# Designs tried in a protein design run: peptides against a protein of PDB entry 7Q4I. Part 194

Target 1, 281 residues: chain A of PDB entry 7Q4I
Amino acid sequence: HENSTIAERLYSEVRVLCWIMTNPSNHQKKARHVKRTWGKRCNKLIFMSSAKDDELDAVALPVGEGRNNLWGKTKEAYKYIYEHHINDADWFLKADDDTYTIVENMRYMLYPYSPETPVYFGCKFKPYVKQGYMSGGAGYVLSREAVRRFVVEALPNPKLCKSDNSGAEDVEIGKCLQNVNVLAGDSRDSNGRGRFFPFVPEHHLIPSHTDKKFWYWQYIFYKTDEGLDCCSDNAISFHYVSPNQMYVLDYLIYHLRPYGIINTPDALPNKLAVGELMPEI

## One batch from the design tools (peptide; made by RFdiffusion4, then SolubleMPNN)

Design b2_p26_3_s4 (from b2_p26_3, 17 letters changed)
Fold by OpenDDE base, seed 1:
Structure b2_p26_3_s4 (fold): chain B 281 residues (1-281), chain A 26 residues (1-26)
Amino acid sequence: as target 1 above (281 residues)
Amino acid sequence: EEEEKKKQEEKIYERLEKLIEEYKKK
């Protein structure tokens, strides 16, 4: 029998709305598998698409399909969330329909922070944005105040936020958020290990003969090692997770147990004041 | 640079999908 008491407490105290970036061609292929796996652990789950799907709970955003419209979808998704759902959660996660998320680990990371703190978390990249920006594929999570500032202060002002729907979605939201003083948080654990990953676990855990010229090493904001020390024991997300791998990960993380090993969770940290961040490592 | 990043990510994804498919055939 599992003792879920602390996870249940965090589920109530750290409310997460997950919105999934998808399209009509992926509703059945990818998005439904998110709903059947990790998405069920969100307090609210919404699929953002260009077409409505009542089986999926998909919202039809007023945007076209295609890679050049991802920034348009992100803007409309956050407008929709602000209008209809801003009080339904404390934190607002963007993920792709091939992102896998351990929501309990995200709640643990977020627990000390006030949702009224203008902050967001993810896999931080260094180019294009002075404070950095969060990788789109790894998923990123905004506080309620960050969503408010993005929708109310940034989006209406073309000087603060790009009105055109073109550009890299993750870079453009990163610029907008910086321009309204939303802080790019540090999502690393106390050992300096990452929690949000733009690739599958295998790619991070197994040093591939990836040329040191691989763009990732130039993009990461914080230095990370390859191998077993790459990843926090409380990792939050992985990208490029196939539908079948989502079920495998769900089984391995939530069902498979080594007999006789009991994990005791660490004590929760003290809550931070509004506007306060954890010290950088 | 961002387009090149996306192209590299897509290649990695395609490679991983192929590896998974090959593994399922063994």
Scores: peptide ipSAE 0.025, ipTM 0.539, DockQ to the pose 0.040
Fold by OpenDDE base, seed 5:
Structure b2_p26_3_s4 (fold): chain B 281 residues (1-281), chain A 26 residues (1-26)
Amino acid sequence: as target 1 above (281 residues)
Amino acid sequence: EEEEKKKQEEKIYERLEKLIEEYKKK
């Protein structure tokens, strides 16, 4: 017998719209598997594409395909969300079609925060943006207020937000969000362990998989170790998750149970005031 | 640096895809 009472409460109190960055060539290959796995745990799931797909619930954004248009897609995706879905959720997650997300862990992290707080979370990187920016691949989540500021205040102003569709989407949104005083939150747990990961668990959990010269160690905003201490027990996301690995992760996280081990959830923290952040560790 | 980042990410992804394919053949 599973007790999901707290998860159900958080599902209602911490509403998450997940939008998935995809393209028409990946609708069947990747995006469909997001829909069949972790995406079903979002309060709303939308696939942002260049072509409509009614089976997938994909939206055709007015952007071209290709890596150079990811920033364009991100801008149009958030415009679409603001126009159609801003009241459907409290938090707005961007993920890729090869990102896996434990939505319950994200809700737990987000629970104390007001959606009216201009904040966003993800795997924070230090370059290019003074406060940092969130890695695109790990996925990042904006508060409702962050979306409002992005769409209403940043996007219309070329001085605040890049008007063209070129550049790294995660860096560009990070610049835009900083320019409208959306705070780059700390997504680490109480032990200082990361929750959003730009790679698969294997890359983070297994020591010495990456040389110390690997760009990631230069980019990461908060120093983290490799191994078991790399990752929160309440980790939220992993990137480069193949369609098959999504089903494996879904099984391992939601179905596979060690008999006789019952995890009791930690108590929920107190809710923060509007504009208040958790103390940085 | 950003191009190098993307190139490294792509290599990681390609390696992971290959590993998954190898596991399917076993």
Scores: peptide ipSAE 0.019, ipTM 0.523, DockQ to the pose 0.041; fails the geometry check
Fold by OpenDDE base, seed 4:
Structure b2_p26_3_s4 (fold): chain B 281 residues (1-281), chain A 26 residues (1-26)
Amino acid sequence: as target 1 above (281 residues)
Amino acid sequence: EEEEKKKQEEKIYERLEKLIEEYKKK
């Protein structure tokens, strides 16, 4: 017997719209697996693409395809959200079609904050933006006020926000948000452990002999350790998660339980006599 | 036997790392 009462409360009090960055070539390969796994736990789920897909609930944004158009997609996605969905949620998550998110852990992190506070959270990087910016791959979440400021105050002003669709998506939104006084929050837990991860769990949890010259160590805003102390017990996201790994993570997080580490353990079966088999169920 | 298990585990991790790196390049 699982007690979900707190999770249900947070689902109602901390409403999250998740938008997924995708493209038509990935609708069936990647995006549908987000919809079938962690995306079900969002209050609203929207796939942002260049083509409409009614099976996926994908929106056709007025942007071209290609890596050089990701910033264009992000601008149009938030414009679309502001126009159609700004009151449907309190918080607005961007994720990629290969990002996995534990939405309950995100709600727990967000619970203390007002959605009217101009703040956003994610894996904070230090280059290019004075307050830092959030890694695009790890996913990042804006408050309702942050979305309003981005769309209404930043986007219309070329001095505050880049008009061209070129550039690193996460850096460009980070610049725009800073220019309208949206705060780059700290997503770490009370022990200083990260919650948003720009790589798969294995890359964070397993101390790799990664050269200390690896770019990631220069980009992270907060110092993090490798190994089990890298990651919060309430971790929120991982990137480069394959479609198959999404189902594995769903099983491990939501279905697999260690016996006896629950409030109400199932009763043990009766002991059988020597030579007696369990009845077929 | 325990040394063979460790070698098998190491091979699994090496394979996993390779798969992750290949996935990141796509």
Scores: peptide ipSAE 0.008, ipTM 0.399, DockQ to the pose 0.061
Fold by OpenDDE base, seed 2:
Structure b2_p26_3_s4 (fold): chain B 281 residues (1-281), chain A 26 residues (1-26)
Amino acid sequence: as target 1 above (281 residues)
Amino acid sequence: EEEEKKKQEEKIYERLEKLIEEYKKK
């Protein structure tokens, strides 16, 4: 028997709506596996697509398919959330249909923050946006106030937010959010270890002979180490997770236990005031 | 730079999918 009392508390106090970016060709191949694994741990789970699918609870957004429409899909997804679901959660996670998320670890990170603070979290990258932007693949989470500012203040103004549907989705939302004073938060743990990852665990945990020219090292906002110190014990997300790996990760994280090892959770930090951030580490 | 990033990400993804498929065949 597991003691889930603190996780249950956080499920109630840190409500997360997860929206999954998908397309009709991936409904059966990928999206359904998100619904059957980590997506069950969201307070609300919505699949954002170009076609409705009642089995998935997928929404048909008024967007075309293809990589050039990802920014358009993100804009329409957050418009839909604001119109129908802004009060259903405190935090709003974007993930891809090949992102795996440990939602309990995300709730732990978010716990001290007010959802009325204009902030968002993810794997922060440094190019193109002065404060940084969050990697699209790692998934990123907006506060309720961040969603409000994005939809109400940024999207209607072509000077603040790109009207066209072209561009890198993660960069474009990052520009829009910066322009309405939504803060790019620090998602690192108290040891400075990352929580949102744009790749699978293997790529981060195994010191690769990665050429120092690998783009990732130029894009990361915060210095990260390779190997076992790369990743928080409370890591939140990984990208490029196949449907089968989602079930493996679900088993490893939620079912597999080393006998005789008991993990005691750390005490929750103090709650922050509206507009207050944790000090950068 | 964004195109190069996407191309590298795709290559990583494809390699990982192949690795997983190979592991399943064992």
Scores: peptide ipSAE 0.021, ipTM 0.575, DockQ to the pose 0.040; fails the geometry check

Design b2_p26_4_s1 (from b2_p26_4, 16 letters changed)
Fold by OpenDDE base, seed 1:
Structure b2_p26_4_s1 (fold): chain B 281 residues (1-281), chain A 26 residues (1-26)
Amino acid sequence: as target 1 above (281 residues)
Amino acid sequence: SEEKDIEEAIKQIKEALKEEEEKKKL
């Protein structure tokens, strides 16, 4: 018998709405596999598209298709969430249709924080935005207050938030959030290990002699150790995960058990006050 | 340490994968 008592408690206390960035050509190829794997562990799951799909629970946003419209989709997705779903969750995750997320590990990271704290988490990058921004592919999670500030304060003001739909989606939301004093949080664990990953597990776990010139090492906000010390035992997300790999990961994480090994969860940390952050390591 | 053993195992897997990719190019 699995003791799910802590996971069930966190499911109730740390409510997560997951929205998935997709398009009509990927509904059957990618998005459906998110719904059948990790997406079922969200408190609410919504697919944001340009076409409605009742089998998928996809929303047709009033945006065009193409890579130059990703920022437009993100703006309209958060407007839709704010109008229809702002009280349905405490935290609001953006992920791609090829992102895999361990939602229980995200709830564990978020547990000490107030949803009324203007904060967001993900894989933090240092260029273009002074406080940093979160990588779009690794997925990023906003507090309820961060969503409110983004939609109500930033989006209506062209001086705070880009009005056109062009640009890098993750950079543009990062600029908007900074301009309304939403803090770019530290998602690292107590050992300084990352939790959100913009690549597949293989690329992070297996230290390739990645040329120190590889863009990732210039973009990462926090210094990461090379090798196994790069990755938290409580990792949250990976990107570029194929549909087949989603089912493999779902099996390995949730079904496969080494006989005789019992994992005891760490104690939950103390809750922070509104506006408090965990100290940076 | 268990960590070094895992790093060594991962290194061996990488070497094996590179050998398999080289065999496919061949």
Scores: peptide ipSAE 0.007, ipTM 0.445, DockQ to the pose 0.039
Fold by OpenDDE base, seed 3:
Structure b2_p26_4_s1 (fold): chain B 281 residues (1-281), chain A 26 residues (1-26)
Amino acid sequence: as target 1 above (281 residues)
Amino acid sequence: SEEKDIEEAIKQIKEALKEEEEKKKL
């Protein structure tokens, strides 16, 4: 029997709504596997699509399909969340239908923060946005106040937020959030290790002798180590995870245990005041 | 030694996965 007492406490105290970016062609191929794996650990799970699917709990947003409409879909998704679900959670995660998320590790990271603090977390990138922006593929999580500011203050103002549906989704939301003083948080652990990853575990865990010219090293906001030190023991997300890999990860993380090794969780940190952030490492 | 063995094992897994993905595209 697993001792889930702390995880159950955090499930109640750090409520997470997960919305999944998907499309009708991926409902059965990808999104269903999110629902059957990590998505079941969210307090609320919603699939944001262009077509309704009652089996999946998919919402038909008033947007077209295609790569050029991802920003439009993100705007409509957060409008829908604000209208129908803003009080159903404290934190609001965007993920793709090929993102895998360890929700318990995200709750642990979020625990000290007030949901009334205008902050969001993810894999921080440095280009285009002064404070940085969060990589779309790694997933990113907004506080309730961040969602409010995005929907109520940013979206209605074309000077603060792009009105058309074109552009890089993650960059555009990053600009909008900066313009309403939503802070781009530091998601690294106490050792300075990343928690949100825009690639599969294998890509981060292998020291790629790959070209120092790889775009990722130019985009990453914080310097990261390679190899086994790349990733927090409390990692939150990985991207480009196939449906089969989601079940493998679900097994490895939640079912596979080495006999005789007991992991004792660290004590929960003190809660921060509204507007307070953890000190940068 | 153990870290190098893990790196080599992961490299082999990546190569095998890439070959399997290429076979599914044909």
Scores: peptide ipSAE 0.007, ipTM 0.418, DockQ to the pose 0.042
Fold by OpenDDE base, seed 4:
Structure b2_p26_4_s1 (fold): chain B 281 residues (1-281), chain A 26 residues (1-26)
Amino acid sequence: as target 1 above (281 residues)
Amino acid sequence: SEEKDIEEAIKQIKEALKEEEEKKKL
């Protein structure tokens, strides 16, 4: 019998609303599989779309479809969350319909932080934003205060936040959040290993002869090693995960157990004060 | 559905692992 007591505690103490970026063409193809896998482990799961789907629990946002509308969809999604769900969670995860998330590992990372701290986490990228921004594909998580500042302080002010719906979604939210003093947190573990990944596990775990000219190495805010040292044992997310791979990951992570290996969870760290961040490693 | 196929595959793997465990007890 697995001891889930600490995971149950964290489920209650670190409440996560997951919103999934999707579209009507992907409701059945992708989003449904999120709902049937890792999305079940969110405290609240909402699919943000352009069409309503009552079976999926999809919300029709007043935005068009296409890459040029992703920033518009993100703005409307967070407005919707702020209006209807700001008290339903402490943390608010954006993920794509092809992102896989180990929600327990995210709760573990978030546990020491106050949701009233203006902070967000993800795979931090260096370009365009001075403090960095979080990669859209890896998913990113905002504190409740970060959502409040984004919706109430940033979005209404065209000087702080882009009013047009064009641009790279992750860059634009990163600019807006910086402009309202929401901190771009460090999501690395105590060994300096990443937790949010903008690619599939194979791409990170296998030392490919990835040309050092690959854009990712120029974009990543923190230098990470290649191979097994790339990734935290408490990794949180992977991107470009197919629907089939979501079920495989669910099986491998939650069902497959090596006989005789009992993992004792590490002790939870002390909680931080409001506005306090963990030291950068 | 692809989901049912995966669930069935997972079930088969679990059954195979159980059979191997039972063989080790013999």
Scores: peptide ipSAE 0.011, ipTM 0.378, DockQ to the pose 0.020; fails the geometry check
Fold by OpenDDE base, seed 5:
Structure b2_p26_4_s1 (fold): chain B 281 residues (1-281), chain A 26 residues (1-26)
Amino acid sequence: as target 1 above (281 residues)
Amino acid sequence: SEEKDIEEAIKQIKEALKEEEEKKKL
């Protein structure tokens, strides 16, 4: 028997809408496996596509398909969320159809923050945006206020937010959010370990002979250690997770237990005031 | 120690990944 009482409490108190970036060709190949695994732990799960799929709960956004339209799809996705779902959650996660997310760990990270704080979290990168931006592949989560500012203040203003649909999706939303004073939060745990990862666990946990020239080390906003110290015990997301790996991760995280080991959760931190952030480590 | 077991597991995974990468280059 598993005691989920704290997780159930956080499910109610830290409501997360997850929207999944997908396309019609991936509805059956990838997106349905998100729905069958980690996506079921979101308070609301929506698949953002160019075609409607009632079995998947996919929305047809008024955008074309292809990498050049990802920014357009992100803008329309958040417009759709703001119009239909802004009160259905407190936090709004973007993930890809090959992102795996431990939603309980995200709720734990988000618990102290007010959803009225203009903040967003993810794997923070340092280039292009002064405060940094969140890696698209690792997934990123906006507060309700961040979504409001993005849709109401940034998107309608071409000086604040790129009006065309071209560009790197994660960089462009990062610019828009900075321009409306949405803060790029620190997702690291109390030990300074990252929680959002733009790669599979293997790439982060295994100090590969990644030449110090590997682009990731130039992009990461916070210095991270290699190996076991790379990753929080409360890690939130991994990217490039195959459909089969999603089921493996779901089994390992939620079903596989070492007999006789009881993990007692840490006490919840104090809640922050509106506009307050956790101290940087 | 648990740390040594994890280090050994990481070592084995590194070796396996290296072998897989070498197979992909062939």
Scores: peptide ipSAE 0.007, ipTM 0.433, DockQ to the pose 0.037

Design b2_p26_4_s2 (from b2_p26_4, 15 letters changed)
Fold by OpenDDE base, seed 1:
Structure b2_p26_4_s2 (fold): chain B 281 residues (1-281), chain A 26 residues (1-26)
Amino acid sequence: as target 1 above (281 residues)
Amino acid sequence: SEKEDEEKRRKQIKEALEEELKKKLE
């Protein structure tokens, strides 16, 4: 037996539209597994592609495929959301088709914030953008006001937002959002632990002295450690999660329980005023 | 530019990590 009363409350009060970055070749291989796992916990789930798929609920955006078109796809995705779905949710999550998200933990993080506050959250990186930008792979979530500013104020102005479809998707949206005064929020918990992760849990939990991880330490905006202290108990996302691992994570997080251990949720924080952020840690 | 070079480097690292992770998850 499970008590989901507070999760049900947050599902109603913190509405999240999740859009998934995918392509036609990944509809069956990856995207359908998002739909069958964590994506079902979003208030609205949309797959953004270059081809329509009625079974998946995929939208055909007017963009080409390939890594060089990811920025173009992101722009068109948010234009589509603004036109058709801006009032269907309070918060708008971008995730990849190999991102796993614990939506309840995201709702918990977002609960105090007004969706009319121009803010977005994710794994914050420090290069290229003064306030930082959010890692594309970890997923990032925009407030309704952030989406409005992005689509209405930033996208139409080449001085504020890159008009071509080239470049790093996450950097480019980060530049655009900064230029319209959308704040790059701090997604860390009260203990200073991260919630959005650009890699699988194993990669964050197990210290690795590989040179390949060296760039990550240069990119992270907030200092973090590897190991058990790397990650919030209320972590939100992981990247490079295989379809099979999505089902494993669903089982471990939502079904597997140690008998006799009862988790009591922390009290919800007070709601913030429009434009107000949580104090820095 | 330094920024472009860093973007290329980041892309290469992500690709390499993706390949390694795929191998570990298979």
Scores: peptide ipSAE 0.008, ipTM 0.463, DockQ to the pose 0.312
Fold by OpenDDE base, seed 3:
Structure b2_p26_4_s2 (fold): chain B 281 residues (1-281), chain A 26 residues (1-26)
Amino acid sequence: as target 1 above (281 residues)
Amino acid sequence: SEKEDEEKRRKQIKEALEEELKKKLE
């Protein structure tokens, strides 16, 4: 009923390992629903927890539970990936157990880039890090080289990367990556629309009459127009997605089709050389 | 023309969604 030839090609050429930040209390409540929805479209899916779960395929990291240990989990997760899975994928996505990701759209964005380019993508925020950092909730994706630099060069050096497990996870990894010359990429589409979103679709699509003083507008690195131009037609991620909403999104994106409307995908762009980025618009 | 039609479509969807949400919040 549908032509998935290009999606299948990208699945093989742009391999993505997705690791999900979770905890034992959320294995059944949240993480299993990621596994049953968008997580099945990753080339490899790993749940990073403090307890092993064979049904979920969860890894027990040597970290404690709690909000203050998220940075610790991220460090240990990428150490684990580097040790066991660095050659299993080209790109390495961090997502939360309430993040929804359209993996095909992520592969499309990543296709021109070399995995040997030290780069990572997500929803770029401006504060705290000179080049910016990627919002933790929206999810962020590292190239293989970015993972290597993070684990091998940054983590062992307390001057480059915070040794303590405290702090904002997304800010701390952003600092570490900057210190080893991993570039904070631009994930916007050709029209300048965002692809990674730190909130649910409703919050981005509907102009909230919320005060222009909302912190988000001060944090975004790229000024996006409010309203209809907020979101790419090839959006990649949303955050604070409930388990029920994950199934709704799966249905709407992958199953529900308007009869007689066929989307022809654009041609794939040329691949970039190692170290080359798309020009910023 | 195609861009204009897409903008018009998006505007209509947004307006419809806002009206529906307003009704649910009442």
Scores: peptide ipSAE 0.000, ipTM 0.283, DockQ to the pose 0.031
Fold by OpenDDE base, seed 5:
Structure b2_p26_4_s2 (fold): chain B 281 residues (1-281), chain A 26 residues (1-26)
Amino acid sequence: as target 1 above (281 residues)
Amino acid sequence: SEKEDEEKRRKQIKEALEEELKKKLE
C-alpha cells in the first residue's frame, strides 16, 4: 500500500552499517529491540559488546564494561569494522541501544556526500573540540573515509588519539577525528532544523521542557529552538528511547498513516564532489 | 501558500503537543 521506490534506491546507494553500543546485560533488555525495530533498516547491523551473542549478532570486543570503558569500546568497534566491514557500507553509524534512528532520513541527508569525503555527522556540540564533536547519545555517522582515517591514522598515534580507554567517548572520538582532518558536518536540514537529537522527541518538541540554563543549550553547536521548529521533518535520531517506545515509534513512523495524505518526497540534491560539503545554512 | 499551510500545520501540532503535555502534568 506504499511506494518505497526512492527509499529502496537510497538503501542501495547509501549503504549504512549500524553498530550498536551495548553490553551483555542489555542484549535482551534493549539491544534485541533495536534489532526488531529500526536496526532492521540498516544495510548491516552489528552489536558491539563484551560478550558474543549469535542470536543478536553481537561481537565480543576486548574491552571491559562501564561508562569509563565506552571510549575503549568505540575504538575497538571501529577497528573491528575497519578490519571486517569497511567495504560492506558507505557510512558507519554509531548508536546506543536506546537510540532510535530513522535510517531513511539519514540516507537522505547523506545522499549528496561522497563516502570518500572525510566527514561525520550527528548532533554537534561546541565544547572541547574546535570544530565541534558529535553527541554520543544522539548517534553519529562516519563516512568510510572517516573510519579509515580514524582507525589507520588516528588510533595508532597517541598524539592524535587518546590511547587510554577512559574519557568521554564522544569527545575523544571528536578530538581524534579533528586531528586527522575529518570534518564535523552540519546535519541540519535546509531550514536549519536539527536531525540528530540527544534526547527523546518530547524533550525537544515541547517548549519550556528544560530551563534555558540547561547544559544542552550551552553545548549545542548550532542555535536551535524548542518546539516543532527544533526538529527536521526528516529527523534521524533520538536518544533515551525505551524498548517499548521503539515499537511505538516504529508504528507511528512506518505504519500509522493519515488517510488521504500523500507524502511526496523532495527531489534529491546534487551529489557533491569528494571533500565538498553542503553550503552553510 | 505552501509555506502558510506548513506554518499552520506546525502551529496546530505544536498546540496539540503542548495541550497533551499539560494534561499529563495535571
Scores: peptide ipSAE 0.000, ipTM 0.338, DockQ to the pose 0.029
Fold by OpenDDE base, seed 4:
Structure b2_p26_4_s2 (fold): chain B 281 residues (1-281), chain A 26 residues (1-26)
Amino acid sequence: as target 1 above (281 residues)
Amino acid sequence: SEKEDEEKRRKQIKEALEEELKKKLE
C-alpha cells in the first residue's frame, strides 16, 4: 500500500515529455526496456530513431545513423516535438536508451518553475559554453519556452545555432540555447547535492581513489562530493544503465520497501514567477 | 575535425570510466 497522492498531483501539474535517443539496432536491445520501466512514468514517451517502429512508438527522423549525427538527430527531434507535441507537456526531457530516470524526482525539481521560463536542467558542465551546458549522457530537460526558442529562434539562424550535423550534441545545443538566452539552471538540491548523473549509481556512490585527472572533475560546473553525499535523495538520472539494471532499479525504487519505514514527502516549495530561478546554493 | 575530436572525447570517456569502475571493484 502506497500513498501516491502527491506524485499523482505532480504528474498532472508538471507534465513531462520524454524523448529517447535511439537507433534501429537498439530498439529491441535497449529502447524497449526504457519503455517497460521508467519511460512509463513520463506523460508522453517518444523514441527518436532513423526508422519507424510502431511497437516501440519510434519516430523515423530524417537523419543518418552514427555517432556523428547525434546533433542532427537532436535538432530534428526537437523540431518534431515542437511541430507535434509542444502543448502535450510542460517540460521536455532528452535521455539516451541507457539512461534511467526517476521522473517523480524530476517533477519535484521542476515544480516551482514556470514552463514559460526559458530554462533547462541537467548535469552542468563548464567547458565551451560560458553559462555551462548539460551533459548529454545524464539527460537534460528543457522548458516549453526553451524548446520554442531553440526551434523557432536558434535553429533557423546559422549564427546562433550550428547548421551542420557534426559536433558534440550536448555542447552544440548548449551553445544554441545560450545564444537565445535560455538559462542553464542549477539542478542541485537544497543541500547542494547533484540530481543528474552521467554515470551509473555505483560509480558515484562508491568512493574511489579518484584520479583528480579524471576528465569529469574538470568538466563539472559545481563541486561534487563522493560516496553517499554524492547524490541527492531525490536524484533524477543515471547513465550507462544496462537493460537488466533498469529492471533492478525499477524494483528497488518502486517495489522494494523496508517494513515499518514510512516515507513522508517534504512540502512542495513555492512557485516562482516567470523568469525567476531558485537561488544557487 | 570536430568529428574526430568528438570520437576522441567519447573514447577517452569510455576508457576513463572503465578504469574508474575497475578501481572501484578492486
Scores: peptide ipSAE 0.017, ipTM 0.474, DockQ to the pose 0.337; fails the geometry check

